# Ledger of designs, part 130: peptides against a protein of PDB entry 6GMG

Target 1, 331 residues: chain A of PDB entry 6GMG
Amino acid sequence: DSDDRVTPPAEPLDRMPDPYRPSYGRAETVVNNYIRKWQQVYSHRDGRKQQMTEEQREWLSYGCVGVTWVNSGQYPTNRLAFASFDEDRFKNELKNGRPRSGETRAEFEGRVAKESFDEEKGFQRAREVASVMNRALENAHDESAYLDNLKKELANGNDALRNEDARSPFYSALRNTPSFKERNGGNHDPSRMKAVIYSKHFWSGQDRSSSADKRKYGDPDAFRPAPGTGLVDMSRDRNIPRSPTSPGEGFVNFDYGWFGAQTEADADKTVWTHGNHYHAPNGSLGAMHVYESKFRNWSEGYSDFDRGAYVITFIPKSWNTAPDKVKQGWP

## One batch from the design tools (peptide; made by RFdiffusion4, then SolubleMPNN)

Design b2_p9_5_s4 (from b2_p9_5, 3 letters changed)
Fold by OpenDDE base, seed 4:
Structure b2_p9_5_s4 (fold): chain B 331 residues (1-331), chain A 9 residues (1-9)
Amino acid sequence: as target 1 above (331 residues)
Amino acid sequence: PPPKNIEPP
């Protein structure tokens, strides 16, 4: 029950985290200990450590989305989302593949669609676009200059995003970022901002007007990236979980993973920070745990989800919530 | 209120 959520208490600014280490690519700690780490590593504004505010602790307490929320400075809107889908693989598997023993046709189609998404390629596309955006931001002191730079960069790379409408989330994302307008943030200066990435896992079969089979096994046609751009229309994502396939089965509404702006070129070595559930230390769910997962651990996902999207947003360069290097655990 | 997740099974 949402009523069991508790805001974690404040941690002293000088309190060091209890040590924890990665095991099989994932490090895990309780939310209170993550707050301690966050204050030591990620809290810096203009080079100064800060205690996580009550508001930020409240955001964090919402679970996996809370990790992205506290680090990005806003609740995820997911408007600028990328994925990679292999249409040829999908068509070929549907044509030549066979349902497994006991697998329904709808289950087969849903599975084939899920398997036709490439998380790594989706992530790489988002990184590519973020890099282009960062170059466009670098010397732009107003939004017009940023947009002009962006168009030039896209033209130079012959990127299909150059054909997007001016009202597209791609071009409007910066102006719609609250921290861009803040005096202590971007102050309407694009050169003070940088592109960052997070990921969302969710269920495709969210249309209540669709068949029960789509709700149970996925909608093979939903949330596909546009050819050329890789953009995913997220407008139909309403955080509706997968429908149960058997009595007593339940699924989670979403999972969020924070990447930020790591410069590690090897995707497999990148670190994704996420949470298990909202903080309920006195409830049935228990205390929130925060995970620092390698990409393989993150991208594996759960049966709860058949879609992954990689989303671009912006934060002020003065924030240290998206450093070049992220380390798992604490020594 | 913002949606919250639970730990997947």
Scores: peptide ipSAE 0.049, ipTM 0.788, DockQ to the pose 0.186
Fold by OpenDDE base, seed 5:
Order: C-alpha cells, then sequence, then structure tokens
Structure b2_p9_5_s4 (fold): chain B 331 residues (1-331), chain A 9 residues (1-9)
C-alpha cells in the first residue's frame, strides 16, 4: 500500500558512502547510502556540492522512477521515446516458427514480438538523436536558433525526424522542460542545456478493451517504433501492469533506468541506475535499494515487461546528475 | 500521486 512509503532522512553533506554490494554484475546499496553517493558525485550545481533536498528525497522514495525523477529534475513524461523493431524477423518467426510445448498461440506471438525488439539498436538511436540535439543546442541562445540548428543537422544527415511536425514532442521537448525556463537552470538559453537519456520497461497489453490474451501475453502490435524515425507513441502507456496468468501472480507497473549523458561508446560498458520499489522500511516491502547495472543487466529486463523505450529529456549543463563517466558502485 | 513500482522478480 502507498501508505507505507517513507521519505528517507537527510544525510550529512560530507558523509561518505559505505561500499556497495556486488550482485549478479550489478552494484547494489540501500537508498540512504545512494543519497550519500549522490551528494558526493551527482549533486553539484555550478561545481558546488549540494545536500539532497526534502523534495528530492521524496521523489527518490518512489522507487525506480524516483531515481530518474531526482536526476532529471522532473517526473518522466516519456514523450520523446525511441525503440528499434525488426519487422522482418517478426514476420519470419511468425511464419516459420511454432509455439513451444504448452505455449498458446497468443503467448507465442507475444514472445516473438518481444524478441523482435532490439534494445541495443534502440539505445543507439536515442544516443544518435541526443548527439544531434546537443550539437543544435551548443551555440543556440534562443529557442528559434535551436530549432533552426536542429533542422539543419537533420537535413545534413537525411534523418526522417526532419519531417516531424513543429508541434511534435521531438521539437517541443526543450520548451516543455521546466528547468529550461528556470533562472538557475537554462534561463531560456538552449546552450545551457544538454540532452540526457533514460529508459522505461513496461507492458504492451494495456488496452482494457482488448482480449484477455493480449493483457496476459502482450499485444504484438502495440508500442512499435515508427519506421525511419524510431519514435514510439507512448500515449497509450498508462502504467498498467501485465495481467496475471495464474491465481496469485502479480506483476510490476514499470521499471526506469537512468543513463544520463555518458560518453562511453561501448554500450555494454554503460551504467544504468535504477531502484527496486518505493521506500517502505517499516512495511512488508522493506527499504528501497538502488542498483547500478551494466547495459546487459538493464536491457535483459523482467518477465513483467515486453517493451523497452529509450527516452530523451534535457537538464542544465550546470547539473552533475549526468556526467560523462559513471563509475559503478563504491568505491 | 505519481505511480510506484514494487521489486521486480
Amino acid sequence: as target 1 above (331 residues)
Amino acid sequence: PPPKNIEPP
């Protein structure tokens, strides 16, 4: 129950973290210790270390989404989302493949659809777009200049995103970022902002008007990227979990992973930060834990989810929540 | 209130 959620207490600004625990290629710690690391490594504004505020600690307490929330400065809207789907693989597997023993047709189709998404290519597309956006931001001192630069960059690369409507989430994302308008943030200066990336795992079978089979095993046609752009329409994502396939089974609503703006070219070496659940130290769920996972561990996901999206948003360059290099664990 | 997640299996 949401009633068991507790905001973690403040940590002294100069308190060093305890060592993280290695676990299955991940580094794990309790939320209080992550706050300590965050204050030492990620809290900086204009080069000055900051204590995590009460508001930020409250955001963080919501679990995996809280990690992305505190680092991006806003609750995820997921409007500028990218993925990669292999249509040829999907069609071929449906045609030439067959259900496993005991697997229903709906389960087979859902599985084949899930397996037809390429997490690495989806991530690569988001990084490519973020790079283009960062180049467009670099010398732009107003939104008009940013948009002009962006259009030029896209034209030079013959990118299908150049054909998006001016009201598209792609072009409106910057103006819709609260920190862009803040005096101590972007102050309406695009050159003070940078593009950052996070990922969301979620369930495709969220349509309540669809068949029970789609809700249980996935909707093969839902949340596919648009050809050429890689954009995913996230408007139908309402944080509805997978439906149980057996009595007593339950699934999680979503998982969020924070990447930020790491410059590591090898996807397998990138670090993704995420939480397990909301902080309930006195409840049945227990204390929230934070994980720093390699891409392999993150992209594997869980059976709770059959979709992954890589989302672009913006933060001020003065924030250190998205450094070029992220070190896994502590020390 | 914003949505919450629980620990994935």
Scores: peptide ipSAE 0.042, ipTM 0.778, DockQ to the pose 0.149
Fold by OpenDDE base, seed 1:
Structure b2_p9_5_s4 (fold): chain B 331 residues (1-331), chain A 9 residues (1-9)
Amino acid sequence: as target 1 above (331 residues)
Amino acid sequence: PPPKNIEPP
């Protein structure tokens, strides 16, 4: 029940976090303790620590999406999303494979489609694009200069994104970022902004006009990346969860993980920050917990989801919510 | 499965 959500109380700016606890290769803590860590490590604006505001604490209280929200400064729009899909693997497995014992044809096809996505390659594509965007931002003092720089970078790399329409999420993402327009943010100066990454896990079978089998076992054709660009059309993602396959079964609508702008080249060593559910300390769900997971733990996902996307957005360089180095846990 | 998250209004 949405009415059970509570905004975590303010934490003193000088309060140090309690130690995180390990959980299945992750570092885990309660949301209030994450606020303490956030204030010590990520809160800096123009090099000065900030107390997490009531508004930011409210955003955070929404759960996994709240972690991305507070660190990116806006609710995720998911417009500039990337993934990697092995079409040859998919076709070959459908042709030469067979359903497992007790597995329906629809379940088999849904599973094969899920297994044909490569989370690591999807993440790598997003990092590649973010790097190109950051180079284009570096010396651009207006949007026109930024766009010209992007086109040049893409041409030099022979990147298929160069063929995208000027109205595409790729070219429009910066100007559609609220913090870009803020006086204390980008102030309409691209060189004050940097590209950051988060990830979303979700269900493919969201079309209510499709078969029940697709809603239960996945839609093999939905949310595939475009060849060459890796762009995923997220317009049909309406946060609809997987349909139950048996009585009493229920699934979660989505999961979000915050990466930011870490420079660690080894994907397996990158840290992803996410929450378990909205903060309901007096409700049945209980207090929100925050997890800092390695990429392997994050990318595994849950049976609730058969799609993963890696999304690019922008934050001001003056924010420290996306540092080049993220340490897992505390201390 | 993990608990559900809430969306903004």
Scores: peptide ipSAE 0.079, ipTM 0.784, DockQ to the pose 0.538
Fold by OpenDDE base, seed 2:
Structure b2_p9_5_s4 (fold): chain B 331 residues (1-331), chain A 9 residues (1-9)
Amino acid sequence: as target 1 above (331 residues)
Amino acid sequence: PPPKNIEPP
């Protein structure tokens, strides 16, 4: 029950983390120890360490989304999402492939659709766009200048995003970022902001008006990226979990992974920070654990999810929640 | 184990 959620206590600012534990190729720790690491490594505002506030600790306590929430400064809206889908692979496999033994047609189609997404290319697209945005931000001191720079960058690259509407999440994302408007954040100065990335795993079969099979096995047509842009319409994502395929089976609503603004060129070496569940130290779920996973571990996901999106948002450059280099674990 | 997450109220 959600009633078992507890806000982790404050950690002294100078308390060093205990060592992380290896867990299936990941670095793992309890949420309280992550707070200690966060205060030492990620808490810096204008170069000064900060104690994680009660509000931030409360956000963090919600699990995987809490990790992204604390580091991005806002609850994920998922408006500017990217993915990569291999349409040719999808069509070919549907035409020439066969259901596995005991696999229904709907299950087969759902699986083929899931397998037709390329997580690495989706991530690469988000990084590409974030880089373009960062160039547009660099010398822009008002939103108009940012938008003009962005349009120029897109035109120079012949990027299909140049054709997006001015009200598109692509162009409106900065102005809709609370920290952009904050005096101690961006202060309405784009050059004080940087693009950051997080990822969301979720279920495609969320349409309650669709067939039960789509809710159980996925909707092959849902949450595909637009050709050319790679943009995913996330408006239909309502955090509805996969429907059970057997009695007693239950699935989770989502998973979030924080990447930030790492400069590591090799995707496989990038670190993704995520949580297992909300913090319930006295409940059946137990204490929240935080994982720092390599891309392979993150992108593998779970059977609960058949979609992955890579989302761009913005944080002030004065924050250290998205450093160029993330070290996995502690020490 | 798969994450068990809740949405903020």
Scores: peptide ipSAE 0.071, ipTM 0.831, DockQ to the pose 0.471

Design b2_p9_6_s1 (from b2_p9_6, 4 letters changed)
Fold by OpenDDE base, seed 3:
Structure b2_p9_6_s1 (fold): chain B 331 residues (1-331), chain A 9 residues (1-9)
Amino acid sequence: as target 1 above (331 residues)
Amino acid sequence: GPPLNIEPP
């Protein structure tokens, strides 16, 4: 199936997008039309509109991850991920609840674990941390200054992240960002960078050494956020999909949604950009479509996934791939 | 339906 992937052709720089199609609270369009919108709205470098390069179009063609890839400038590493898990709810439901009719114990536990995650709180935690990071970046002209600012901000807020190891993804994320080191990017100047957010949906039951039930119904103990920090250890995420529960059933490996750096305070009004699949206009899957979804539609996810994480990375302030406001659809 | 996505080579 991957052999059918095609890189979308270049779009003229001044070509305006066709109207998006509204669908179930989303705005939808074909990938070629998204490229047109991207060039008009998100392509700017130092205030100048740019044509999406062949490399960027190739990244985009990979599907939902491609949307995050082209806008963040790198393939997602997912190292700095946040979530919110209600431990009390989980324990109480396990203790006092019972499997539904026809539901196995493993299925019940997996469902209860999934339902114990709060996507909105996870998103808010990521936004909170991104805000702290942005304040730390503002007047920092080297990494040392950034780290000092960050520690001070965390101390002032009594944030548990202040106790993270210096080698933690939390502190190393900036230095490990390629665009930070690029001459036309950050040029090693933290004040030229800003924190941005994307989200990943994935399956918890990825451990091949675990029971088949965990692979089919979820691993209740996997990918929980650390108390206090909200950090999720993503090292065990190998893009392994959910195991089939019936013959012929298949599940997808992941979903990515791009948020960027929107300033809308109401989570429900934020816009998430994602793709349906890799671009295969001549294949069975067809052309890639891009969706601009409200948070409710994004956070709902699919049965393919039982985990959601909100990830922080960095882009140069000179890029316009993460504007303060994202307008859904076109015009 | 859910997305079908691939990893880079």
Scores: peptide ipSAE 0.085, ipTM 0.824, DockQ to the pose 0.501
Fold by OpenDDE base, seed 5:
Structure b2_p9_6_s1 (fold): chain B 331 residues (1-331), chain A 9 residues (1-9)
Amino acid sequence: as target 1 above (331 residues)
Amino acid sequence: GPPLNIEPP
């Protein structure tokens, strides 16, 4: 029950975190202790650490989305999302494969579609695009210069994104970022901003007008990336969870993981920060925990979800919520 | 276990 959500209390700025605990190949801690780490490591504005504000603590208390929210500075809009789908694998498996014992046709098709997405390639595409954007940002002091640089970079790489409409989420993402317009943020200067990445796991079968089978086992045709660009139309994502397949079964609405702007070239060594649920220390769910997971742990996901997207947004370079290197756990 | 998350108001 959302009524059980509580905003974590303020932590003294000078308080050091307690050690994290290992949890199934990831580092785990309670939300209060994450706030302590965040203040020591990620809170810096122009090189000066800051106490997490009440507003930021409230954002964080919402769970996994709260981790992305507090670090990106805005609630995720998910408009600039990327994924990778192997169409040949999908077609081949549908043609030559067969349902498992006891598996329905709808369940088989949903599973095959899920398995045809490549999380690593989706992540790689997002990093590629973020890199292009960062090159376009670095010497641009107004939006016009940024857009011109971006178009040139895309043309040089023969990237299909060059064919996107000027009004697309791809080209409008920067101007629609609140921190870009803030005096102490970008101050309307693109060169003060950098591209960052987070990931969302969600359910494909969200169409209420579709069959019950699609809601239970997935919609094989939903939320596929456009060929060439890798862009995913997220407009139909309404945070609707998977439908139960048995009495008493329930599924979660979404999962968010924060990557930021790590420079680690090996995807398997990148760290993803996420939460387990909203903070309810006096409720049945208990206190919120924060996890720092390697890519394998993050990308594995849960049966609650059959889609993954990697989303690009922007933060001021003066923020330290997306450092080049992220250390897993504490110390 | 899987996370249980809520949307902001």
Scores: peptide ipSAE 0.059, ipTM 0.805, DockQ to the pose 0.476
Fold by OpenDDE base, seed 1:
Structure b2_p9_6_s1 (fold): chain B 331 residues (1-331), chain A 9 residues (1-9)
Amino acid sequence: as target 1 above (331 residues)
Amino acid sequence: GPPLNIEPP
């Protein structure tokens, strides 16, 4: 019951975090303690440590999406999303493979589609694009200069994104970022912004007009990346969870993981920050916990989801919510 | 277990 969500209280600005605890290969802590860490490590604006505001604490209280929300400065729109799908693997497995014992055809096809996505390649694509964008931002003092730089970079790399429409989320993402327009943010200066990455796990079978099998076992054709660009059309993602296959079964709507702008070249060593559920300290779910997971732990996902996307957005360079290096846990 | 997350109102 989401009605029992509570906003975590303010934490003193100078309060140091308690140690995180290991949990299934990740570092874990209660949300209140994450706020303490956030204030010490990620809260800085123009080099000044900030107390997490009431608004930010409220955002955070929404769970995994709250972690991305507080660090990106806006609720995720997911418009600029990337993934990698092995079409040949998918076709070959469907043709030559067979359902497991007790597995329906629809379940088999859904599973094969899920397994045909490569999370690491999807992440790598997003990082590649973010790097291109950051180069384009670096010396651009207006949007026109940014777009010109971006087109040049894409042309040099022979990247299919160069063919995207001017109104595409790829080219419009910066101008549609609230913090870009803020006086204390980008102030309409692209060189004051940087690209950051988060990930979303979600269910493919969200079309209520489709078959029940697709809603239960996945839609093999849904949310595939476009060839060449890797862009995923997220317009049909309405945060609808997987349909139950048995009475009493329920699935979660989504999972979000915050990466930011880490420079670690080894994907396996990157840290992803996410939450378990909305904060309900007086409810059945209990207090929200925050996890700092390695990529393997994050990308594994859950049976609730059969899609993963890696999304690019922008934050002011003056924010420290996306540092080059992220240390897992505390101390 | 999997997270239980909600959308903002």
Scores: peptide ipSAE 0.063, ipTM 0.809, DockQ to the pose 0.473
Fold by OpenDDE base, seed 2:
Structure b2_p9_6_s1 (fold): chain B 331 residues (1-331), chain A 9 residues (1-9)
Amino acid sequence: as target 1 above (331 residues)
Amino acid sequence: GPPLNIEPP
């Protein structure tokens, strides 16, 4: 029960983390120790270490979303999301494939749809767009200049995003970022901001008006990226988990992974930070753990989810929550 | 196992 969620206590600013431990190819630690690492490595505001505030600790305590929340500075809105879907593969498998033994048609179609998403290409698209945005931000001192730069960049690359509406999540994302407007953040200066990336795993079959089969096995047509842009309409994502396929079965609503702004060109070497559940040290779930996973570990996901999106948001350059390089674990 | 996460109130 969420009622047993606890905000982790404050950690002294000078307290060094304990060593992380290996866990299935990823680095793992308890949330309190992650706070220690965060304060040493990621807490910097304008070059100065900061103690994680009570508010930030409270955000973090919510689990995987809390990791993204504390590092991005806002609860994820997921509006600017990208994915890659192989339509040809999907059609071919539906046409030429067949359900496995004991697999229903709906289950088959859901599985084929899930397998038709390419997490690496989705991530690459988000990185590409983030790079374009960062170039547009670099010398723009007002939103108008940023938007003009962005349009020029997109035109030069013949990117389909150039055709998006001015009010689309793509163009409105910056002005809708709280930290952009904050005096100690962007202060309405785009050049003080940078694009960052996080990922969300979620369930496609969230439409309560759809068939039970779609809710149980996935909606093959839901949350596909738009051709050309790679944009995913996330408006129908209401954090509804997969429906049980058997009595007593339950699924989780989402998973979030924080990437930030790593410059590592090899996707497989990028590090994703995420949590296992909300912090309940005195409850049945126990203390929250934080994982630093390589891309392969992150992108593998869980059976709870059949969609992955890579989302762009913005943080002030003065924050160190999205460094160029993320070191896995401690030390 | 999979994460168990909650939304903010």
Scores: peptide ipSAE 0.063, ipTM 0.810, DockQ to the pose 0.478

